# Ledger of designs, part 15: peptides against a protein of PDB entry 5NXQ

Target 1, 114 residues: chain A of PDB entry 5NXQ
Amino acid sequence: EIQIPVSMAAEEEYLRSKVLSELLTDTLENDGEMYGNENEVLAALNGAYDKALLRLFASACSDQNVEKALSLAHELKQDRALTAAVKISERAELPSLVKKINNIREARYEQQLK

## One batch from the design tools (peptide)

Design b1_p17_1 (made by RFdiffusion4)
Fold by OpenDDE base, seed 5:
Structure b1_p17_1 (fold): chain B 114 residues (1-114), chain A 17 residues (1-17)
Amino acid sequence: as target 1 above (114 residues)
Amino acid sequence: SKEEFLEDAEKIIEEAF
């Protein structure tokens, strides 16, 4: 088996999971139907999506590419993923990025309370 | 090192999910 570079594998998984997540979401919204395991399937796809993004995020942090890292953080869907991004930023010793990601988390939390 | 950082990041990711 040919070994695929980590960055290429992460990008492939991100693109694949993004497409599948969007297709499933659009289908549910357009059809107005909920099936037995659709929420679980969607959660799994979104999980894979965020995990792939976080790997790209970590790569950007390792390159000290703060702008790219922040852009990727904005694409994260789940709060637990943002929490992970904060932890990764702390390990990367990027305090400005930590602050900006925490601001994203706080903004989303406030929106949920409306 | 960069390799150690990426390993730590992977652990953080796996613990989050």
Scores: peptide ipSAE 0.746, ipTM 0.970, DockQ to the pose 0.801
Fold by OpenDDE base, seed 4:
Structure b1_p17_1 (fold): chain B 114 residues (1-114), chain A 17 residues (1-17)
Amino acid sequence: as target 1 above (114 residues)
Amino acid sequence: SKEEFLEDAEKIIEEAF
């Protein structure tokens, strides 16, 4: 039995989730019509997307590649994902990354208030 | 180890969602 490296598996899941999320989003934006559970589907896809990104993020952290990790964090969509990224960064003992991700979170909070 | 870290990270991820 061949085990697939975590990074490869995460990349596949990320790409799949990203594509599906974008396709559904584009469809909704183009036709402007919502039927059934599209919002729930989007939420699920976004969740899968962020989870996959977080796995890539963790991999980057394990390599102590802060810049790559930060870039991935910027791609996270949900606040809960950013929170998870902070926790992962803390486990990785990367305080600079923790600060930067918290800055991302704060910036998004401010945008939501506007 | 990196493996242990990734396992911990996975736990964090699963708890977040």
Scores: peptide ipSAE 0.744, ipTM 0.970, DockQ to the pose 0.786
Fold by OpenDDE base, seed 2:
Order: sequence, then C-alpha cells, then structure tokens
Structure b1_p17_1 (fold): chain B 114 residues (1-114), chain A 17 residues (1-17)
Amino acid sequence: as target 1 above (114 residues)
Amino acid sequence: SKEEFLEDAEKIIEEAF
C-alpha cells in the first residue's frame, strides 16, 4: 500500500474539511434552509478542520518553522484546538510560540466576553 | 526525533477532541 507523507495527508484533510465546512456554511447563509442537523454537522466538520490544522501545525513545529506554525494557529477555530497548539508548542520547546498562541487565545476570550 | 514528536503531537490532538 502506498504510504502518504504525514504532511501531505494533513494538507489533504485540511483542505477537504475546510471546503466542506465552507460549503455548508455558505449554503446556510445563502439559502437560509435548515434541515435540523446542520449545527451538528458543522461542529463535526470544525473538529476535523482543527484537527487537520493541528497536524499541519505540528509539522511546522517539527521543522522549527515558527512563522508557519503561528499562521496556522491563527486559522484554528476552537479554543480546545488553541490549547492543543500550546501543548504541542511546549513539546516542541518553542516558548515564544507558546506565548504568541496564548495571546491569540486570550484575545478570543476577550472577544467572547464582549 | 521528529517522528516521536509527531506521535506526541498526535496524542495531544486526539486528547483534545
């Protein structure tokens, strides 16, 4: 069986999840139709999306590409994903990245409180 | 190693979701 590199697999999953999430969102926003389970589907897609991003994030960290890692962190949607990114950054021994991601998380907390 | 790091990262990811 053909083995796909982790980074390529992650990119594929990211793109797939992103496209599906965006398409569903666009459908809901543009058509206004609700079928009853859209929120559940979106939640699942968002989870898959963030998981895929985190895999890309981990890859970037492993390459010591902190700028790419930070850019990817900004694309994360869920707080739990940001928390995971912090943990991954800690494992990568990238304290500056840890601080920057925590700043992202704090900023989002403040936005949610408003 | 990078491989070990990626494995650890995967565990972190799976635990987060």
Scores: peptide ipSAE 0.747, ipTM 0.970, DockQ to the pose 0.820
Fold by OpenDDE base, seed 1:
Structure b1_p17_1 (fold): chain B 114 residues (1-114), chain A 17 residues (1-17)
Amino acid sequence: as target 1 above (114 residues)
Amino acid sequence: SKEEFLEDAEKIIEEAF
């Protein structure tokens, strides 16, 4: 079995899932009608996207690159992914990052309430 | 260690999805 570095694998999966997720999202926005399992496919793609980002996020945390970690957190789409990022930041003992990610999550909650 | 941290992070990720 070929051994691929975790960061490289995460980057590849991120790019792949990002492209596919964006294509599907654009299709759904343009069409406005559902004819199958588009929502399920989109959810799966978004899940893969966020998982890949979180792996990159963890790598950035391990490098003590807080700015990169924060920028990656802003790219996360799902709330469950932000929650995971908070937990990872706590494990990395980066309280400033924890606070900033929680601010992102709270801002999104406020947007959803409107 | 960094490796152990990344393993813990992976567990957190898998639990989230």
Scores: peptide ipSAE 0.750, ipTM 0.970, DockQ to the pose 0.798

Design b1_p17_1_s1 (made by RFdiffusion4, then SolubleMPNN; from b1_p17_1, 6 letters changed)
Fold by OpenDDE base, seed 4:
Structure b1_p17_1_s1 (fold): chain B 114 residues (1-114), chain A 17 residues (1-17)
Amino acid sequence: as target 1 above (114 residues)
Amino acid sequence: SREEFLKESEEIIEETF
């Protein structure tokens, strides 16, 4: 069996999930046809997308690449994913990254209130 | 180690979703 590095697998899943989520989102916004399960499919795709990003995020943290980690965190869609990123950053002992991700989370909270 | 950190991170991810 061919061994695929974790980082490569995560990147592949990220790209796949990103493309599918974007296509579905665009279709729903432009076509407007609803068959009853589109939102559920989108939620599942977004979950897979964020999971893949978090795996890449963890890899960046392990490399002590704060800039790359932060850029990946900005791409996360769900609040729960940002929470996970904070936890991972804490385990990586990167307090500056923790603060920056919390700032992202706070900014999104403020946008929801508007 | 890197491997142990990535394993722990995966656990955090799985607990989140």
Scores: peptide ipSAE 0.751, ipTM 0.971, DockQ to the pose 0.792
Fold by OpenDDE base, seed 2:
Structure b1_p17_1_s1 (fold): chain B 114 residues (1-114), chain A 17 residues (1-17)
Amino acid sequence: as target 1 above (114 residues)
Amino acid sequence: SREEFLKESEEIIEETF
């Protein structure tokens, strides 16, 4: 039996969820073929996407790879996911990363207010 | 440890969603 490392499994889930999310989004935006529960499905996919990213993020933090962690944080979609990333960064004792992610959150919040 | 950190991170993730 082949055992897949956690990081590799996370990568697979990330790619899968990313593809599905993008495909659904493209369908809704360009084709208008989805009706009924499209918002619910999209929300679920976005959740799965961010969860997968956060697992990759945690792995990067564990590796002390701040640049990779930050790049992953930029890919997060939901504010709650960014909040989680901050918490994870705090646990990893990476204050510079905490600050940078908080800046991302602040920037997005300001965008929403405009 | 790395394992403990990843476990704690997973808990944070699950609490978030």
Scores: peptide ipSAE 0.749, ipTM 0.971, DockQ to the pose 0.791
Fold by OpenDDE base, seed 3:
Structure b1_p17_1_s1 (fold): chain B 114 residues (1-114), chain A 17 residues (1-17)
Amino acid sequence: as target 1 above (114 residues)
Amino acid sequence: SREEFLKESEEIIEETF
């Protein structure tokens, strides 16, 4: 059996989840409706997508690459994922990154109120 | 260490989802 490096596996999963998530989003935008378990499928895909991103995010934090970490955080879709990113940043002792991620969260909250 | 940090991060991720 061929062993795949963790980073390579994470990137592959990220790309796969990203493509599928985008396809479902496009379908919803075109049709305007979702039926059956489509919402569950979308949620599962979004979860997998954010999980993959967070693993890349953690790697960036470990490298103290704040700019890359922040860029990845902007790609996160779910608020719970941003919360996880904050926790990871705190453990990485990157308070500036913590603040910036919280700013992302606040900005999204404001958008939801519009 | 990097290894320990990544392990802890994975735990945070798994707890989140």
Scores: peptide ipSAE 0.751, ipTM 0.971, DockQ to the pose 0.800
Fold by OpenDDE base, seed 5:
Structure b1_p17_1_s1 (fold): chain B 114 residues (1-114), chain A 17 residues (1-17)
Amino acid sequence: as target 1 above (114 residues)
Amino acid sequence: SREEFLKESEEIIEETF
């Protein structure tokens, strides 16, 4: 058994989850429901997607690569994932990143309210 | 360490979802 580095595994999972999420979304938008549980599957895929991103995010934080971490945070879909990113950033002792991620979250809230 | 940080991060992730 070949052990894949954490970062590489996360990238692979991210890509897989991203593709599947996009495909399912497109299917729902264009073809409608087929199995009756597509929304649940989509939610699960979104979770997996964000999880994978967060693992990449953590890796970036460990590298003290704030810009990369921030870029990854922008790709997060769910608010809870952003919250997790903040927590991870705090553990990484990257206060500037914490602020920037909170700004992302606030911006999304404002967008939803407008 | 990096390893410990990543493990802690994973715990945060798993708690989130």
Scores: peptide ipSAE 0.749, ipTM 0.971, DockQ to the pose 0.818

Design b1_p17_1_s2 (made by RFdiffusion4, then SolubleMPNN; from b1_p17_1, 6 letters changed)
Fold by OpenDDE base, seed 3:
Structure b1_p17_1_s2 (fold): chain B 114 residues (1-114), chain A 17 residues (1-17)
Amino acid sequence: as target 1 above (114 residues)
Amino acid sequence: SKEEFLKESEEIIDETF
C-alpha cells in the first residue's frame, strides 16, 4: 500500500471537494435542478472540504505560520470546523490565532442572526 | 514534535466529523 503524505492528501481532497462543491452549488442556485441526493452530496462535500482545510491548517500551525493558518481558517465553511481549528490552535499554543478564529466565529454568529 | 501534533490534530478532526 502506497501512503500519500498528509499534506498532499489534504490538498488533493481540498481541491476535489472545492471544485465539486462549487459546481453543485452553481447547479442548485442557477439551474434550479434538484435531485433527490444533491443536498446530501453537497453536505458530504462540504465535510470533506473542511476536513481537508483543517489538515492544511494543522500543517500551517505546525510550521508556526500563523498568517497562513488564519487565511485557511477564513476558508472554513462550517462552524464545527472553526471549533476544531480553535482546538488545534490551542494545542499549537498559538493564543493570538485562537482569538482571531473565535472572532471569525462570532462574526458568523452575528451574520446568521437575521 | 510536529508529527505528534499532526496526529493529535487528526484526532480532533475525526472527533469533529
Scores: peptide ipSAE 0.750, ipTM 0.971, DockQ to the pose 0.831
Fold by OpenDDE base, seed 4:
Structure b1_p17_1_s2 (fold): chain B 114 residues (1-114), chain A 17 residues (1-17)
Amino acid sequence: as target 1 above (114 residues)
Amino acid sequence: SKEEFLKESEEIIDETF
């Protein structure tokens, strides 16, 4: 049995979920079809995407690679995922990263209000 | 440790989703 490193598996899952999420999003935007469980499927894919991304984020934090971690945080889609990233950053004792992620979160809040 | 940190991170992720 071939064992795949955790980091490699996470990257593969991230890429797969990213592609599927983008394809589904594009389809919904272009075709305008909102039939069936399409919204539920999109939510599930976005969840899987953020989940995989957070695992990469945690790995970057463990390496004390703040720049990589921040870059990954910018790719997170859901607010709940950003909240998770903050928690992970706190456990990693990276207060500067915590502040920067909170700034991302606040910026998105303001954008949603417009 | 790094291993413990990653485990805790996974728990945070699991409770989020």
Scores: peptide ipSAE 0.750, ipTM 0.971, DockQ to the pose 0.770
Fold by OpenDDE base, seed 2:
Structure b1_p17_1_s2 (fold): chain B 114 residues (1-114), chain A 17 residues (1-17)
Amino acid sequence: as target 1 above (114 residues)
Amino acid sequence: SKEEFLKESEEIIDETF
C-alpha cells in the first residue's frame, strides 16, 4: 500500500471539501432554494473543510511556518475550529500565533454581535 | 518531535469535531 504523506492527504481533503462547500453555497445563494437538507449538508462539509484545514495548520506549525499557519487560520470557518487552532498553536509554543488567532476570533465575535 | 506534535494536533481536532 502506498502511504500518502499526511500533508498531501490533508490538502486533498481540504480542496475537495472546499470545492463542494463553495458549490453548495453558490447554489443556495443563487437559487435561493431550501429543501430542508442543504444546511445540514453545508454543516457537514464545513466540518470536513475545517478539519482538513486544521491538519494543514498543524503541519505549518510543525514547520514553524507562522505566516502560513496564520493564513490558514484566516480560512477557518467555524469558531470551534479557531479554538482548535489556538490549542494547536499553544502546543506548538507559538505565542505570537496564539495572539493573532485570538484576534481573529475576537474580530468575528464583534462582527456577529452587529 | 514533529510526529508527536502532529498526533497531538490530530487529537485536538478529533476532540473538537
Scores: peptide ipSAE 0.750, ipTM 0.971, DockQ to the pose 0.828
Fold by OpenDDE base, seed 1:
Structure b1_p17_1_s2 (fold): chain B 114 residues (1-114), chain A 17 residues (1-17)
Amino acid sequence: as target 1 above (114 residues)
Amino acid sequence: SKEEFLKESEEIIDETF
C-alpha cells in the first residue's frame, strides 16, 4: 500500500467532503424534498469535513503558520470543531490564535441569537 | 516534537467526534 502524507490525505478528504456537503445542503435548501436519511448523511459529511479541516489546522499549527491556521478555523462549520481548534491551539502554545478562534465562536453565538 | 503534537491533536479530534 502506498503511504500518503497525513496533510495530503487530509486535503483530499477535505475537498471531497466539502463538495459533497455543499451539494447536499444546496439540494435540501433549494428543493426541500426529503427521501428519508438526508439529514443523517449531511451530518456525517459535515463531521468528515470538520475532521479533515482540523487535521489541516493541526498541521498548520505545527508549522507555526498562524495565519493559515486562522484561515482554516474560519471554515469550520460546527461549534464543537471550533472548541477542538482552541484545544489544539493551546497545545501548540499559540495564545493569540486561541483568542481569535474564541472570537469566531462568540461572533457565531451572537448571530444565532438574532 | 511535531509527531507527538500531531498525535495529541488527533486524540482531541477523536474525542470531539
Scores: peptide ipSAE 0.750, ipTM 0.971, DockQ to the pose 0.800

Design b1_p17_1_s3 (made by RFdiffusion4, then SolubleMPNN; from b1_p17_1 with E4A D8E A9S E14D)
Fold by OpenDDE base, seed 4:
Structure b1_p17_1_s3 (fold): chain B 114 residues (1-114), chain A 17 residues (1-17)
Amino acid sequence: as target 1 above (114 residues)
Amino acid sequence: SKEAFLEESEKIIDEAF
């Protein structure tokens, strides 16, 4: 059996999760179909999406590619994912990245308060 | 090592979700 590199697998999962999330969202917004479990499905998809991004994020951190890591962090949807990104950045000893991700989190909090 | 870092990161990710 052919072993797929971790980075390639993570990217594939990211793309898959992103496409599925977008398709489901578009369907619900445009067609208004309700089956009773849409919120649960969306939550699961969003979770998978953020997990995939975080794996890519960790890979970028391991490569000391701060710019790429920050770009990926901006794509994270959930606050808990940003928290995880901060922890990963701390382990990678990238304090500048930690600060920038915390700024992203704070900005989102301020938007929610409006 | 990078491998150890990625394993630790995976643990952080799994704990977050």
Scores: peptide ipSAE 0.748, ipTM 0.970, DockQ to the pose 0.819
Fold by OpenDDE base, seed 2:
Structure b1_p17_1_s3 (fold): chain B 114 residues (1-114), chain A 17 residues (1-17)
Amino acid sequence: as target 1 above (114 residues)
Amino acid sequence: SKEAFLEESEKIIDEAF
C-alpha cells in the first residue's frame, strides 16, 4: 500500500480544514444566527486546521527551516497550538524560534486584553 | 532522527488537542 508522505497529507488536511473553516466563518458572519452546534463545528474545524499546520511546522523544524516554521506559526489560530509549537521548537533545539513564537503568543495575549 | 522527531512532535500535537 502506497502511503502518502506526512507532509503531503498535512498539506491536504490543512487546505481542506482552511477552506471549510473559512466557509463556516463567512456563513456565521453573514447570517448572524448562531446555533449551539455551529460553534462546536467551528471549533472542531479550527482544531483540525491547527493540527495540520503543526504537522507542517514540525516538518519545517526537522528541516531546520526556521523561516518557514515561523511563517507557519503565525498562521496558528489557537493558543494551545502555539504552546505546542513552542514545545516542538524546544525539542528541535531551535531557541531563536522558541523566543519568536513566545513573542507571538505574548502579543496575542496583549491584544486579547484590549 | 527526523522520523523520531516527527513522531515525538505528533505526540505533542495529540496532547495539545
Scores: peptide ipSAE 0.747, ipTM 0.970, DockQ to the pose 0.856
Fold by OpenDDE base, seed 5:
Structure b1_p17_1_s3 (fold): chain B 114 residues (1-114), chain A 17 residues (1-17)
Amino acid sequence: as target 1 above (114 residues)
Amino acid sequence: SKEAFLEESEKIIDEAF
């Protein structure tokens, strides 16, 4: 069995999940009708997307590449993913990154209130 | 180590989802 590097696997899953999420979103927006478990599928895809992205994020943190990590964090969709990113950043002992990700989270909270 | 960090990160990710 051929082993794929973690980073490569994460990138593949990220791209796949991203494309599928976008396609499904576009379909729902354009056609407007939802049947069965489309919402669940979308949620699952978004979850997979964020999970893959978080793996890339962790990799960036391990490389002490704060700017790359931050860029990836901005691409996260779900709050729970941002929370995970904060935890990962804490484990990586990157306090500046922790602060910046928390700022992202707070900004999104503010946007939800408006 | 980097490997240990990534393993711990995976646990954090799995707990989040």
Scores: peptide ipSAE 0.749, ipTM 0.970, DockQ to the pose 0.792
Fold by OpenDDE base, seed 1:
Structure b1_p17_1_s3 (fold): chain B 114 residues (1-114), chain A 17 residues (1-17)
Amino acid sequence: as target 1 above (114 residues)
Amino acid sequence: SKEAFLEESEKIIDEAF
């Protein structure tokens, strides 16, 4: 079996999960048919998507590429993923990135309250 | 090291999910 670098594997998983998540979301919104497992499938896909992004995020942090890391953080969907990104940023000793990601999280909280 | 950092990051990710 060919071993793929972690970053490349994460990129592939990100792209796959992103496409499938978007397709499923569009189907649910446009076709209006539910068969009982769509929400579970969507949750699983979103989880895989965010996990893949977080691995890319960690890689960017390790390279001290704050701009790339921040761009990736904006693509995260779940709050728990943003929390993980903050923790990773703290470990990377990137306080400016920590602040910016916390701002993203706070902004989403405010949007949910409206 | 970068390797150690990535391993720690993986633990953080796994704990989040």
Scores: peptide ipSAE 0.751, ipTM 0.970, DockQ to the pose 0.797

Design b1_p17_1_s4 (made by RFdiffusion4, then SolubleMPNN; from b1_p17_1 with D8E A9S K11E)
Fold by OpenDDE base, seed 5:
Parts: sequence; structure tokens; C-alpha cells
Structure b1_p17_1_s4 (fold): chain B 114 residues (1-114), chain A 17 residues (1-17)
Amino acid sequence: as target 1 above (114 residues)
Amino acid sequence: SKEEFLEESEEIIEEAF
């Protein structure tokens, strides 16, 4: 059995989940309902997507690559994922990144209220 | 270490979902 590096595995899962999520989203928008559970499937895929992205985020943090980490954080879809990113940033002792991610969260909250 | 940090991060991720 081949051992895949954590970062590579995360990237693969991210790409896979991203593609599938986009395909399903496009199908729903353009072709309508597929099998009756599309929303549930999308939710699951979004979870997998964010998880994979967070692993990449953690890797970037471990490298002290704040710019890459921030870029990845912007790609996170769910608020719970952003919260996790904040926690990871705190553990990495990257306060500037913490502030920037919290700004992302606040901006999204404001958009939801409007 | 970086490895320990990644493991801790994984725990954070698993807790979030």
C-alpha cells in the first residue's frame, strides 16, 4: 500500500470534492432535481470540501505561510469551517491571520443580514 | 513539531464537523 503525504491527500480530496460539488450545483441550477437528495449530497460534499481545505490551511499555517493560509480561508464555504480555521490559526500563534479570518466571518454575517 | 500541529489541527477539524 502506498502512503500518500498528508498534504497531497488533502489536495486530492479537495479537488475531488470541489469538482463534484460544482457539477452537482451546475446540474441543479441548469437541469433541476436529479435524484431527490441533491441538497443532502451537496451538504455532504461541502463538508468534505471544507475539511480538505482546512487540512491544506493547517499545512500552510505550519509553514508560516500566512498569505497562502488566508487565500485558502477565503475559499471556505461554511461558517463552522471558518471557526475551525480561527482555532487552527490560534494554535499556530498567528494573530494577524486570526484577525483576518474573523473579518471574513463578520463580512459574511453582514451579507446574510442584508 | 509540524507533525504534532497537523494532528492537533485534524482534531479541530473533526470536532467542527
Scores: peptide ipSAE 0.747, ipTM 0.970, DockQ to the pose 0.850
Fold by OpenDDE base, seed 2:
Structure b1_p17_1_s4 (fold): chain B 114 residues (1-114), chain A 17 residues (1-17)
Amino acid sequence: as target 1 above (114 residues)
Amino acid sequence: SKEEFLEESEEIIEEAF
């Protein structure tokens, strides 16, 4: 079996999950009809999406590509994913990135409180 | 190493989800 580089695999999974998530979201927004399982499906897709992004994020960190890493962090949807990104950044010894991601998290917390 | 870092990162990711 051909081994696919981790980064390529992550990109593939990211794109797949992103497309599916967006399509489902669009369907729900456009049709406005809930069958009872859409939220569950979306949650699962969002999980896969964020996990894939985090793998890309880790790759960017390993390359010390802080700008790319930060851009990816902005695309993360779930708070738990941002938390993971912070941890990864800490392990990468990128304190500036840690601070910036924490700022993202704090900003989202403020938005949720409103 | 980068490989070790990526492995550690994967563990962090899996723990988060």
Scores: peptide ipSAE 0.747, ipTM 0.970, DockQ to the pose 0.821
Fold by OpenDDE base, seed 3:
Structure b1_p17_1_s4 (fold): chain B 114 residues (1-114), chain A 17 residues (1-17)
Amino acid sequence: as target 1 above (114 residues)
Amino acid sequence: SKEEFLEESEEIIEEAF
């Protein structure tokens, strides 16, 4: 088995899952129901997408690249992914990033309430 | 180390999903 660097693997998975998620979303929105499990497939793809982003996020944190990390955090879709990003930021001892990501999460909570 | 940090991060990621 060929070992791929974490960052490269994450980028590949991100791009793949992003494309597939977009295609599936577009199909559901425009063409209707695909299969009986289309929602499960979408959830799985979204999960893979966020996981890939989080790995890139962790890499950015390890480089102390707060701006890049924050940019990646904005691309996260699920709240659980943002929570993970906060934890990773804490481990990286980046309190400013922690605060900023929590602000993102709070903003999304407010959007959900409306 | 960075490697150890990335490994810990992976654990956090896996626990989140």
Scores: peptide ipSAE 0.747, ipTM 0.970, DockQ to the pose 0.849
Fold by OpenDDE base, seed 1:
Structure b1_p17_1_s4 (fold): chain B 114 residues (1-114), chain A 17 residues (1-17)
Amino acid sequence: as target 1 above (114 residues)
Amino acid sequence: SKEEFLEESEEIIEEAF
């Protein structure tokens, strides 16, 4: 069996999850009818998507690539994923990144209040 | 090490979901 580097595997899973999530979302918004478990499927796909992104995020942090890490954090969908990104950044001893991700989270909270 | 960091990160990810 061919051993694939963690970063490459994460990227593949990210791309797959992203495409499937977007396709399903578009179908629900435009066609409006599916099998009755659409929300459950979307939740699962979004979870997989964020997990894959977080693995890429961790890789970027390990390389001390703050700009790449921040770009990935902006693509995270769920608040719990942003929280995980903060924890990972803290472990990586990147306080500037911690601040920037917390700003993203706060901005999303404010948007939800409107 | 980077390997240990990635393992710890994976634990953080799994705990979040």
Scores: peptide ipSAE 0.747, ipTM 0.970, DockQ to the pose 0.819

Design b1_p17_2 (made by RFdiffusion4)
Fold by OpenDDE base, seed 5:
Structure b1_p17_2 (fold): chain B 114 residues (1-114), chain A 17 residues (1-17)
Amino acid sequence: as target 1 above (114 residues)
Amino acid sequence: AKEEFLEDAEKIIEEAF
């Protein structure tokens, strides 16, 4: 069995989950109902997407690539993923990144209140 | 260490989901 490097595996999973999430979203918008479990399926796909992103995010943090890490954080969809990104940033001792990600979270909260 | 950090990050990720 050929072992795939962790970074390559993370990229593959990110791309796969991104495509599937987008396809499912488009399908729901265009075709409507999907067997009554569309919310669960979408949540699962979005979860996989965010998990893959967070692994890339952690890798960027480990490389001290704050710019790349922040860019990845903006791509996160779920609040729980942003919370995880904050925790990872704290472990990486990147306080500026922590602040910026918290700003993203706060901005999303404000948008939801409109 | 980088490896330890990535392990901690993975734990954070798994706990979040």
Scores: peptide ipSAE 0.735, ipTM 0.965, DockQ to the pose 0.793
Fold by OpenDDE base, seed 1:
Structure b1_p17_2 (fold): chain B 114 residues (1-114), chain A 17 residues (1-17)
Amino acid sequence: as target 1 above (114 residues)
Amino acid sequence: AKEEFLEDAEKIIEEAF
């Protein structure tokens, strides 16, 4: 088994998942027709995308790079991923980052209520 | 310390998905 740095593996998975998620999303938005399990595939891809981002996020937190961590948090798509980011930030003892990520989550909740 | 933190973070990530 080939061992590679966790951050490098996360970057690769992030880029792959990002491209595929965007491609599938664009396809669904353009034609609006479902021929199979497109929503299931999209959910799986988005999950992999957020999972990879969270690993990058954790790496940024470990480096005490709060600005990079926050920028990555803004790229998270799912609420469960934002919740995970909050937990990671708490473990990193970065309360300012915790507050800012919670603000992101609250803003998305408000958008969903409209 | 960083390695332990990243391991804990990985557990949080796996629990979220």
Scores: peptide ipSAE 0.735, ipTM 0.965, DockQ to the pose 0.802
Fold by OpenDDE base, seed 3:
Structure b1_p17_2 (fold): chain B 114 residues (1-114), chain A 17 residues (1-17)
Amino acid sequence: as target 1 above (114 residues)
Amino acid sequence: AKEEFLEDAEKIIEEAF
């Protein structure tokens, strides 16, 4: 099997997970229950989606592309993924990015309190 | 090193999930 560059693999997995998540969402909205395991499927897809994004995020950090990294962080869905992004940013020694991602987390927490 | 950083990042990602 042909080895795919890490960045390309991450992008491919991100796109795949995104498309499948959207397709499943549309199916549920239009056709109702599929197999009774929709929530589990969505959770798995969201996990794969965020993992792929985080790999892209790490790549952006390694390039010191803070703007791209921040944009990717905004696309993360799960809090655990944002936490991982903070840790990666710390390892990359990008304190400004750490602060901005923490602001994203705090904003989401405040919205959940409503 | 960039490679070491990406390896560490992968470990962080795998630990989060």
Scores: peptide ipSAE 0.735, ipTM 0.965, DockQ to the pose 0.833
Fold by OpenDDE base, seed 2:
Parts: sequence; structure tokens; C-alpha cells
Structure b1_p17_2 (fold): chain B 114 residues (1-114), chain A 17 residues (1-17)
Amino acid sequence: as target 1 above (114 residues)
Amino acid sequence: AKEEFLEDAEKIIEEAF
């Protein structure tokens, strides 16, 4: 049995979910056709996408690569994912990263209120 | 230590979704 590194597996899953999510989004935007379940599929894909990103994020944190971790956090879509990123950063004892991610979260919250 | 951290992170991720 071939053991795949966690980061490598996460990257693969991220790329796969990203591509599928983008393709679905493009289809909806360009074709305008709704079949009734696209939103559910998109939500599921977004979940998988963020989960994969968070695994990459955790890997970056474990490497003390704050710059990479922050860049990954910016790619997160859902607020619950940002919350998870904050928790992971706290566990990694990276307070500067915690603050920066919270700033992202607050900024998005303000945008949603508009 | 890294492995334990990643395991904890995975738990956080699974709880978030």
C-alpha cells in the first residue's frame, strides 16, 4: 500500500473540488440552466473545497509558514471555515495569524451586511 | 508534535462541517 502524504492528498482534493465548483458555477452563470439540485451540489462542493483548504492550512501552520497559511485563509469561502482556521491557528500558537484571519472574517461580515 | 497537531486540526475541521 502506498502511503500518500497528508499535504499531497489535501492538495489533490482541493484541486479537484475547486475545479468542479468552478465548472458548476460557470455552467450556472453562462448557461443559466437550473435543474433543481445545483445549489445543493455547489454547497457540497464548497464544503469539500473549504475542508481541503483547511487541511492545507493546517499543514502550513505546522510548518510555521504563516505567509502560506494566510494566503490559504484568503481562499476560504465559508465563514465556518474561517472560524475553523482561527481555531487551528490558536492551536498552532500563532496569534498574529489569528488576528489576521479574524480581520478577514470581520471584513467579510461587514460586506455581507451591505 | 506535528502529527498530533494535524490530528487536532482534522478534528477541528470535522467539527466545523
Scores: peptide ipSAE 0.733, ipTM 0.965, DockQ to the pose 0.825

